# Peptides against a protein of PDB entry 5HDT, part 42

Target 1, 163 residues: chain A of PDB entry 5HDT
Amino acid sequence: MVVKTFMDMDQDSEEEKELYLNLALHLASDFFLKHPDKDVRLLVACCLADIFRIYAPEAPYTSPDKLKDIFMFITRQLKGLEDTKSPQFNRYFYLLENIAWVKSYNICFELEDSNEIFTQLYRTLFSVINNGHNQKVHMHMVDLMSSIICEGDTVSQELLDTV
Target 2, 163 residues: chain A of PDB entry 5HDT as posed
Amino acid sequence: MVVKTFMDMDQDSEEEKELYLNLALHLASDFFLKHPDKDVRLLVACCLADIFRIYAPEAPHTSPDKLKDIFMFITRQLKGLEDTKSPQFNRYFYLLENIAWVKSYNICFELEDSNEIFTQLYRTLFSVINNGHNQKVHMHMVDLMSSIICEGDTVSQELLDTV

## One batch from the design tools (peptide; made by RFdiffusion4, then SolubleMPNN)

Design b2_p14_3_s2 (from b2_p14_3, 4 letters changed)
Fold by OpenDDE base, seed 2:
Structure b2_p14_3_s2 (fold): chain B 163 residues (1-163), chain A 14 residues (1-14)
Amino acid sequence: as target 1 above (163 residues)
Amino acid sequence: SGYSKITTKDYPLK
């Protein structure tokens, strides 16, 4: 299973990273990013998050446009955090925890459209945050946003004013 | 960048 493969892989598995590189690239194709099944898209997002973790500090995606598509895609999936009672909530939690820990969104500082990506991320997080979330969810959200604020002078004042 | 090689023991994923 693809999801399990990337989830269990560590950053020191050089031979495995090379072996699954083509799969990693394939998972970022429009076919998967635009998959009609919501649960499949969530699994794809988790795989992509793991790929960023595994290949750090050099993500395998070299196209700025592709990177933008990926992060916009992941951002859209984070909307699923709004329903804490969802059967898939644990996977949404995994996605949030992963990207917060890995600081994968910090890759976006190298992109021309970083401000757009961060704006959408913050808007999404603020739209889903609610009192039903436990402290760990709140912590990951704060960690994710703080990492971007601390590293970036590219973050607009308008975005900062919303925080 | 904060995006770097990291050790899982520093932050074990759930």
Scores: peptide ipSAE 0.320, ipTM 0.776, DockQ to the pose 0.109
Fold by OpenDDE base, seed 4:
Structure b2_p14_3_s2 (fold): chain B 163 residues (1-163), chain A 14 residues (1-14)
Amino acid sequence: as target 1 above (163 residues)
Amino acid sequence: SGYSKITTKDYPLK
């Protein structure tokens, strides 16, 4: 399974990273990013999150437009955190935990549309944050947002107003 | 940027 393959891979597996590089690139195609099935999109998002982890500090996606598409895509998936009773909540949790830990969104600082990406991320997170989430979920959300604020050099006023 | 190689396995991903 593709999801398990990337989930179990570490950053030092150079041969495996090279072997699955084409798959990583393929997973970022419009076919997957615009897949009609919500559960498939979630799995894709988790794979992409793991890809960012595995290939850090050099994500395999070289196109700024593609990177923007990916992070906007991941951001949209985070809306699923709103329903804590969903059967897929654990995967949403994994996605959140991963991107918070890896700090993958910090790649976006190199993108022209970083402010748009961060703004959408913050709006999404604040829209789904609720008291039904346990402490760990809240912690990861805070960690994700704080990392961007603390490490960002050019945080827009719009983003600051959102926070 | 905080996007870097991970030097520890201390963080338990689910």
Scores: peptide ipSAE 0.317, ipTM 0.773, DockQ to the pose 0.119; fails the geometry check
Fold by OpenDDE base, seed 1:
Structure b2_p14_3_s2 (fold): chain B 163 residues (1-163), chain A 14 residues (1-14)
Amino acid sequence: as target 1 above (163 residues)
Amino acid sequence: SGYSKITTKDYPLK
């Protein structure tokens, strides 16, 4: 299983990272990003999050357009955090925890459309946050947002209005 | 950048 493979892999697995590099690149294809099954898209997002973790500090995706597509895709999946009673909530939590811890969105500072990505991320997070979320979920959301604000020298007014 | 090499000792994901 692809999901388990990347989930269990650590950053020092050099041979495995090389072995699965092509798979990592393939997982970012439109076939997976636009997959009609919501659960499949969630699994893909988790894999991509793990790929960012495994290959840190050098993500294998070199195309700015592809990176934008990936982060916009991950952002869309975070909408699933809204239902804490969903059977897939644990995977949504894993996704949030991972991207907050790895600080993968900070890669976006090199992208021309970083403001768009961050704006959509913040809007999504605030749209799904609710009183049903435990403290850890809230903590990860805050960590994710604060890391971006702290690293960025300037933030658009639109983003500031969202915060 | 905050995107850097990290270990599970920093934060357990599982």
Scores: peptide ipSAE 0.320, ipTM 0.774, DockQ to the pose 0.110
Fold by OpenDDE base, seed 3:
Structure b2_p14_3_s2 (fold): chain B 163 residues (1-163), chain A 14 residues (1-14)
Amino acid sequence: as target 1 above (163 residues)
Amino acid sequence: SGYSKITTKDYPLK
């Protein structure tokens, strides 16, 4: 299982990381990012989050356009956090926990469209926050947003309006 | 940058 393979891999597995590099690149293809099945897209997002974790500090995706597509894709999946009663909520939680801990979105500071990516992320997070979320979910959301604010040199007025 | 190599033992993921 591809999902389990990346989930169980640690950052010190150098030979194993090299072995699965081509698979990591394939998972970021348009075929998977635009897959019609919502549950498949969630699994892809979790795999991508693990790939960012495993290959830190050097993500295997070198194209700025591809990186933008990936983070916009992950952002869209975070909308699933809204329904706390969904059978897939635990996987959405995993996605949130991972990206908050790894600080993978901080890669976007190297991109020209970082402002757009961060704006969409903040809009998405604030759109799904509700009273049904427990303290851990709120903590991860705050950690994610705070890390970006602390590392960023400048933010747009639109982004400031969402804070 | 906060994106860095850190052991997963420091934060077990769900």
Scores: peptide ipSAE 0.321, ipTM 0.779, DockQ to the pose 0.112

Design b2_p14_3_s3 (from b2_p14_3, 4 letters changed)
Fold by OpenDDE base, seed 2:
Structure b2_p14_3_s3 (fold): chain B 163 residues (1-163), chain A 14 residues (1-14)
Amino acid sequence: as target 1 above (163 residues)
Amino acid sequence: SGFSKIKTKDYPLL
């Protein structure tokens, strides 16, 4: 399956990266980003996170609008972190851990709408954080937000005020 | 560049 393929792929697999490039591009299509099934959208988000990991420090997506759509999409999926007892929580955790470690959102600094993306990310994280989350979840959330603040020399004061 | 600077052996994600 596609999910496992990208999950098991490492950054040094040059031939595989080339082989699955077209698939990576298609996974970012509106068909998948706007898929009606919530579980499918979560799987797509995890795949996209893995794609950013695999192709780092570059991304196969060249369109600024597409990148914005992807990160807004991933941000929306993070809402699922709110229920720690959900059968899908481990997959939401994987998504969070991945994007935090890879610092995937830092790509957004090159986008004109970066402030919108970061603001939405922070609001989402603060909306889902609760006492049921263990220390690892909290750590990843903090790492994700801190990385953006620390590396964002052009981060607006408005965004900082939101934090 | 605003792209991720990560390029190491894959971190064993949980």
Scores: peptide ipSAE 0.031, ipTM 0.692, DockQ to the pose 0.099
Fold by OpenDDE base, seed 1:
Structure b2_p14_3_s3 (fold): chain B 163 residues (1-163), chain A 14 residues (1-14)
Amino acid sequence: as target 1 above (163 residues)
Amino acid sequence: SGFSKIKTKDYPLL
């Protein structure tokens, strides 16, 4: 299983990182990003998050357009955090925890459309946050947002209005 | 740097 493979891989697994590089690149294809099954898209997002973790601080994706597509895709999946009673909530939590800890979105600072990505991320997080979320979920959301603000020299007014 | 700065031992994810 692809999901388990990347989940179990650590940052020092150099041989495995090389072995699965082509798979990592393939997972970012439109076939997976636009898959009609919501659960499949969630699994893809988790895999992509693990790929960013494994290859940190670098990423195997060299195309700015592809990176934008990936992070916009991951952002869309975070909407699933809204229902804490969903059977898939644990995977949504995994996704949130991963990207917050790794600070994956910080790679977007090199992109021309970084403001769009960050704005959409913040809007999504504030749209799904609710009183049903435990302290850990809130903590990861705050960590994710604060990391971007702290490392960004300039933040758009639109983003500031969202915060 | 605009890149992820984590390169330490993996965090045990839930």
Scores: peptide ipSAE 0.032, ipTM 0.699, DockQ to the pose 0.118; fails the geometry check
Fold by OpenDDE base, seed 5:
Structure b2_p14_3_s3 (fold): chain B 163 residues (1-163), chain A 14 residues (1-14)
Amino acid sequence: as target 1 above (163 residues)
Amino acid sequence: SGFSKIKTKDYPLL
């Protein structure tokens, strides 16, 4: 299972990182990012989150356009956090916990369209936050947003209005 | 979780 492979992989396993590099690249293809099955897209997002964790502080994706597509894709998956009673909520929680802890979105500071990515992230998070979320979910959301604010000196007025 | 110690990158301030 691809999901299990990346979930169990260690950052210090250089041989495995090289072995699965091509697989990591293929997981970011349009075939997976635009997959018609919502559950498959969630699994892909979790795999991509683990890939960012494994290859930190770098990313195996060399194209700025591809990186933008990936983070916009992950952001769209976070909408699933809204329904706390969903059978897939635990997997959405894993995605949130991972990207918050790894600070994956901080890679986006090197992208020209970083402001667009961060704006969409903040709008998505504020859209799904509700009283049904426990303290851990709230903490991860705050950690994710605050890390970006702390490392960014300037943000657009649109982003400031969102925060 | 499958987490271990992470490597962080120092990004330039914008």
Scores: peptide ipSAE 0.029, ipTM 0.667, DockQ to the pose 0.077
Fold by OpenDDE base, seed 3:
Structure b2_p14_3_s3 (fold): chain B 163 residues (1-163), chain A 14 residues (1-14)
Amino acid sequence: as target 1 above (163 residues)
Amino acid sequence: SGFSKIKTKDYPLL
């Protein structure tokens, strides 16, 4: 199982990371990012989050356009956090917890469209926050947003308006 | 490059 393979891999597995590099690249293809099944897209997002964790501080995706596509894709999946009663909520939680801990979005500071990516992330997070979320969910959301604000040199007025 | 992402022992994730 591809999902379990990346989930169980640690950052010090150098030979194993090299072995699965091509698989990591394939998972970021348009075929998976634009897959029609919502549950498949969620699994892809979790795998991508694990890939960013495993290969940190670097990423195997060298194209700025591809990185933008990936993070816009992950952002879209975070909308699933809205329904706390969904059978898939635990996987959405995993996605949130992972990207918050790893600070995966911070690689976007090197992209020209970083402002667009961060703005979309903040809009998405604030759109799904509700009273049904427990303290841990709120903590991860705050950690994610705070890390970007603290390390960013400049933020747009639009982004500031979302805070 | 990815300066905020740290290399550490894996944190148990849900």
Scores: peptide ipSAE 0.029, ipTM 0.682, DockQ to the pose 0.100

Design b2_p14_3_s4 (from b2_p14_3, 4 letters changed)
Fold by OpenDDE base, seed 5:
Structure b2_p14_3_s4 (fold): chain B 163 residues (1-163), chain A 14 residues (1-14)
Amino acid sequence: as target 1 above (163 residues)
Amino acid sequence: GGYSKITTKDYPLL
């Protein structure tokens, strides 16, 4: 299983990283990013999050347009955090925990459309945050947002007004 | 911080 393969891989697996590079690139194709199945898109998002973790500090995606598509895609999946009683909530939690811990969104600071990506991320997080989330979920959300604000040097005033 | 190779913190896996 592709999902398990990337979950089990660490940042020091150099042979595996090279072996699965083409698969990592394929997972970011429109076929997967625009897949009609919601559960498949969630699994793809988790795989992409793991790919950013595994290949740090050099993500395998070199196209700025592709990187934008990926992060906008991941942001859309975070909407699933709203339903804490969903059978898939644990996978959404995995996605949130991963991207917060890895600080993968910090890649976006090198993109021209970083402010658009960050704005959409913050709007999404504020739209799904609720009292039903436990302290760990809230902590990861805060860590994700604060990392961008504190470490970024190109954050727009519009985003600052939102936070 | 930022996007970098992580060596100081263990990543919890589900």
Scores: peptide ipSAE 0.258, ipTM 0.774, DockQ to the pose 0.124
Fold by OpenDDE base, seed 4:
Structure b2_p14_3_s4 (fold): chain B 163 residues (1-163), chain A 14 residues (1-14)
Amino acid sequence: as target 1 above (163 residues)
Amino acid sequence: GGYSKITTKDYPLL
């Protein structure tokens, strides 16, 4: 399974990273990002999150437009955190935990549309935050948002003002 | 820090 392959891979597996590079690129195609099945999209999002983790600090996606599409896509998937009773909640949790830990959204600081991406991220997170989430979920949400704010503070005051 | 190689894992991933 593709999901397990990327999930089990670490950042120092250079030979394996090279082997699956084409797959990583293919997973960011419109076929997957616009897949009609929401469960498939969630799996794709988790894979993309792992890809950012594995290839850090150099994500394999070189197109700014593609990167924007990916992060807007991941942001949309985070809406699934709203229903804590969903059978897929644990996978949504994995997605949240991963992107918070890896700080993958920090890639967006290199994009012209970073403000749009971060705005959508914050709107999404605040729309799904509720008392039904356990402490870890809340912690990861806070970590995700605060990491962006902290990076913005060090990179650009203007960006910080818009975040 | 930002997007970079991570040597320390704070939480177990599901």
Scores: peptide ipSAE 0.253, ipTM 0.778, DockQ to the pose 0.118
Fold by OpenDDE base, seed 1:
Structure b2_p14_3_s4 (fold): chain B 163 residues (1-163), chain A 14 residues (1-14)
Amino acid sequence: as target 1 above (163 residues)
Amino acid sequence: GGYSKITTKDYPLL
């Protein structure tokens, strides 16, 4: 299973990272990002989050357009956090926890369309936040948003209005 | 810090 492979991989396994590099690149293809199955897309998002974790601080994706597609894709998956009773909630939590701790979205500061990505992220997070979430979920959401605000030298008014 | 390493997980994926 591809998901388990990347989940179990540590950040210091250089030979293994090289072995699965082509798979990591393939997982970011339109075939997976546009997969019709919602659960498959969630698994893909988790794999991509793990790929960012494993290859930190240098993600294997070098194309700005591809990076934008990936982060917009991950952002769309975060909508699943709104239903705490979903059988897939733990995977959504895993996704949130990963991207918050790894600070993978901070890669977007190198992108021309970073403002669009961050705006969509914030709008998505605020749309799914509810009282059914435990403290850890709230903490990760706050950590994710604050890390971006603190890392950025300037924040657009549109982004500030979203917050 | 920014884009960085993590060492633990609260909930497993599987």
Scores: peptide ipSAE 0.266, ipTM 0.792, DockQ to the pose 0.115
Fold by OpenDDE base, seed 2:
Structure b2_p14_3_s4 (fold): chain B 163 residues (1-163), chain A 14 residues (1-14)
Amino acid sequence: as target 1 above (163 residues)
Amino acid sequence: GGYSKITTKDYPLL
């Protein structure tokens, strides 16, 4: 299974990283990003998160447009965090934990549309945050948001109005 | 900080 392959791979697996590079690129195609099945999209998001983890500090996606698409896609998947009783919640947690820990969204600082991406991220997170989330979920959400604020050169008024 | 290589172990899933 592709999902498990990337989950089990570490950052020092140079030969494996080279071997699966084309697969990593293919997973970011519109076919997967626009897949009609939400569970498939979640798995794709988790794979993409792992790809950012594995290939850090240089993600294999070189196109700014593709990077934007990926992060907007991941942001949309984070809406699944709203239902803590969902059978898929653990995978949403995995996604959140990964991107918060890896600080994958920090790649977006190099993108022209970073403010749009961050704004959507914050709006999404604030829309799903609730008291039903345990401390770890809250911690990762805070870590994710605070990292962007602390490491960003500038924050737009739109983003400031969101937070 | 930032997007970089990770020297710590992965967090466990819930």
Scores: peptide ipSAE 0.256, ipTM 0.783, DockQ to the pose 0.114

Design b2_p14_4_s1 (from b2_p14_4, 9 letters changed)
Fold by OpenDDE base, seed 1:
Structure b2_p14_4_s1 (fold): chain B 163 residues (1-163), chain A 14 residues (1-14)
Amino acid sequence: as target 1 above (163 residues)
Amino acid sequence: MKVFKNKNYPKPSE
């Protein structure tokens, strides 16, 4: 399974990274990003998160537009965190934990539309956060948002209004 | 700066 392949892959697995590079690129295609199955989209998001982890600090995606699409896609998947009773919650948690620890969104600072990406991320996180989330979920959300503020040189007023 | 982490916990179910 593709999900397990990337999940189990280490950052130092250079041979495997080369082997699965084309697969990583394919996972970012519109076919997967716009897949009609919500569970499939979640799995795709997890794979993409793992890809960013594995290839850190770089990303195999060279197109700024593609990177924007990916992070907007991942952000949309984070809405699934709102239902703590969902059978897929563990995968949503995995997604959140991954992107928070890896600081994957830091790649977006190089993008012209970084403000849009970060704004949507903040709005999404604040829209789904609730008292049903455990401490770890809250901490990952805070870490993710704080890292962007700390690493960013400037923050838009719109983003500040969201916080 | 990105934080390098090989494994995440907990792992999701299949």
Scores: peptide ipSAE 0.039, ipTM 0.706, DockQ to the pose 0.055
Fold by OpenDDE base, seed 3:
Structure b2_p14_4_s1 (fold): chain B 163 residues (1-163), chain A 14 residues (1-14)
Amino acid sequence: as target 1 above (163 residues)
Amino acid sequence: MKVFKNKNYPKPSE
């Protein structure tokens, strides 16, 4: 129910955004980010991606540490893109498509540890990219990485060369 | 495979 609620919500749904703000905040709690079930974590990641989409350009999460935790969490979920035959692949694709299209990671430029976040993202994406992915997956991965490289001035070439 | 429609918009530039 919660997953569908955020998925179906438009960016202009102002009344609903206000109504579900507290729920959005609770979804970023350690209870969900550290949930023992990987399928639950994937659903949480999709919800968080939708929350970033809905509340763009501002995130409802104000703590830099919390934002770091969220993006590191989302990055870890992207590992699931490696298995194209997984029953959950469609949700991993949704996650990738969402964050790439919305450019959600651009919020990380405001964080002190942005280099760590971006480095981990690049390493994760390069780790899972394979020939089994279709053109759309590849395009979203490239869009995600290229947007960060083009928009940012904090990621050094040395760090990029080590990924 | 269920396909989700993309209703996302690019994040507005600051």
Scores: peptide ipSAE 0.025, ipTM 0.620, DockQ to the pose 0.061; fails the geometry check
Fold by OpenDDE base, seed 5:
Structure b2_p14_4_s1 (fold): chain B 163 residues (1-163), chain A 14 residues (1-14)
Amino acid sequence: as target 1 above (163 residues)
Amino acid sequence: MKVFKNKNYPKPSE
């Protein structure tokens, strides 16, 4: 129910955004980020991706530490893209497509640990990419990485060498 | 910078 609520919400739904703000904040709690069920964590990641989409260009999470935790969490979920035959692959695809299109990770440029976040993202993407992925998956991965390279003046040379 | 467009994505099957 919560997943569908945020998935169906538009960016211009101002009244709804205000109404569900507290719920968005609760979804970023350790209870959900550290949930023992892998499928639940994937659903949480998708909700968080939708929250970033809905509240763009800003995020309702004001704590830099919390934002770092969230993006590290989302990055960990992207590991699930490695198995194209998984019943949950379509949900992983949804996550990838969303964050790539919205350019959600670009908010991390405001964080002190942005380079760490981007490095982990790139390492994760290159670790899961394989010949079983279709062209759409590859395009989203490229778009996700390119948006960071093009806008990041703080991107380290080490990260650039990964490309 | 984040893209600001009203766009929803294909919903995965439940």
Scores: peptide ipSAE 0.040, ipTM 0.714, DockQ to the pose 0.066
Fold by OpenDDE base, seed 4:
Structure b2_p14_4_s1 (fold): chain B 163 residues (1-163), chain A 14 residues (1-14)
Amino acid sequence: as target 1 above (163 residues)
Amino acid sequence: MKVFKNKNYPKPSE
């Protein structure tokens, strides 16, 4: 129910955004980010992606450390894209499509540890990308990486070496 | 810069 709630919410739903703000904050707690069940973590990641979409251009999370934790968490979930035959692949696809379209990671430019976040993102994407992925998956991966490179003021040498 | 479109995502499919 929670997953569907955020999935169906749009950016103009101001009353709903206010209503579910506390839930959005709760979903970023260590309880969910460090949940032992991999499928639960994936659902949490999808919810977080929707939260970033809904509350764009701002994030409801005020702590830079929390934002870093969230994006590192989302990045770790993207590893699941490697297995194209997984029953959960469609949810991984949703996660990828969402964050690519919204350009959610661009909020990380304001974080002190943005280079670490982007480096891990690129390493993860290149580690999972394969010829078994369809054109849409490849497109979203490229869009996600390209938007960060194009909009970043500087790119670290480590990131350049990864690309 | 983030994209600011009032858009919901369709169900993902292979």
Scores: peptide ipSAE 0.044, ipTM 0.715, DockQ to the pose 0.063; fails the geometry check

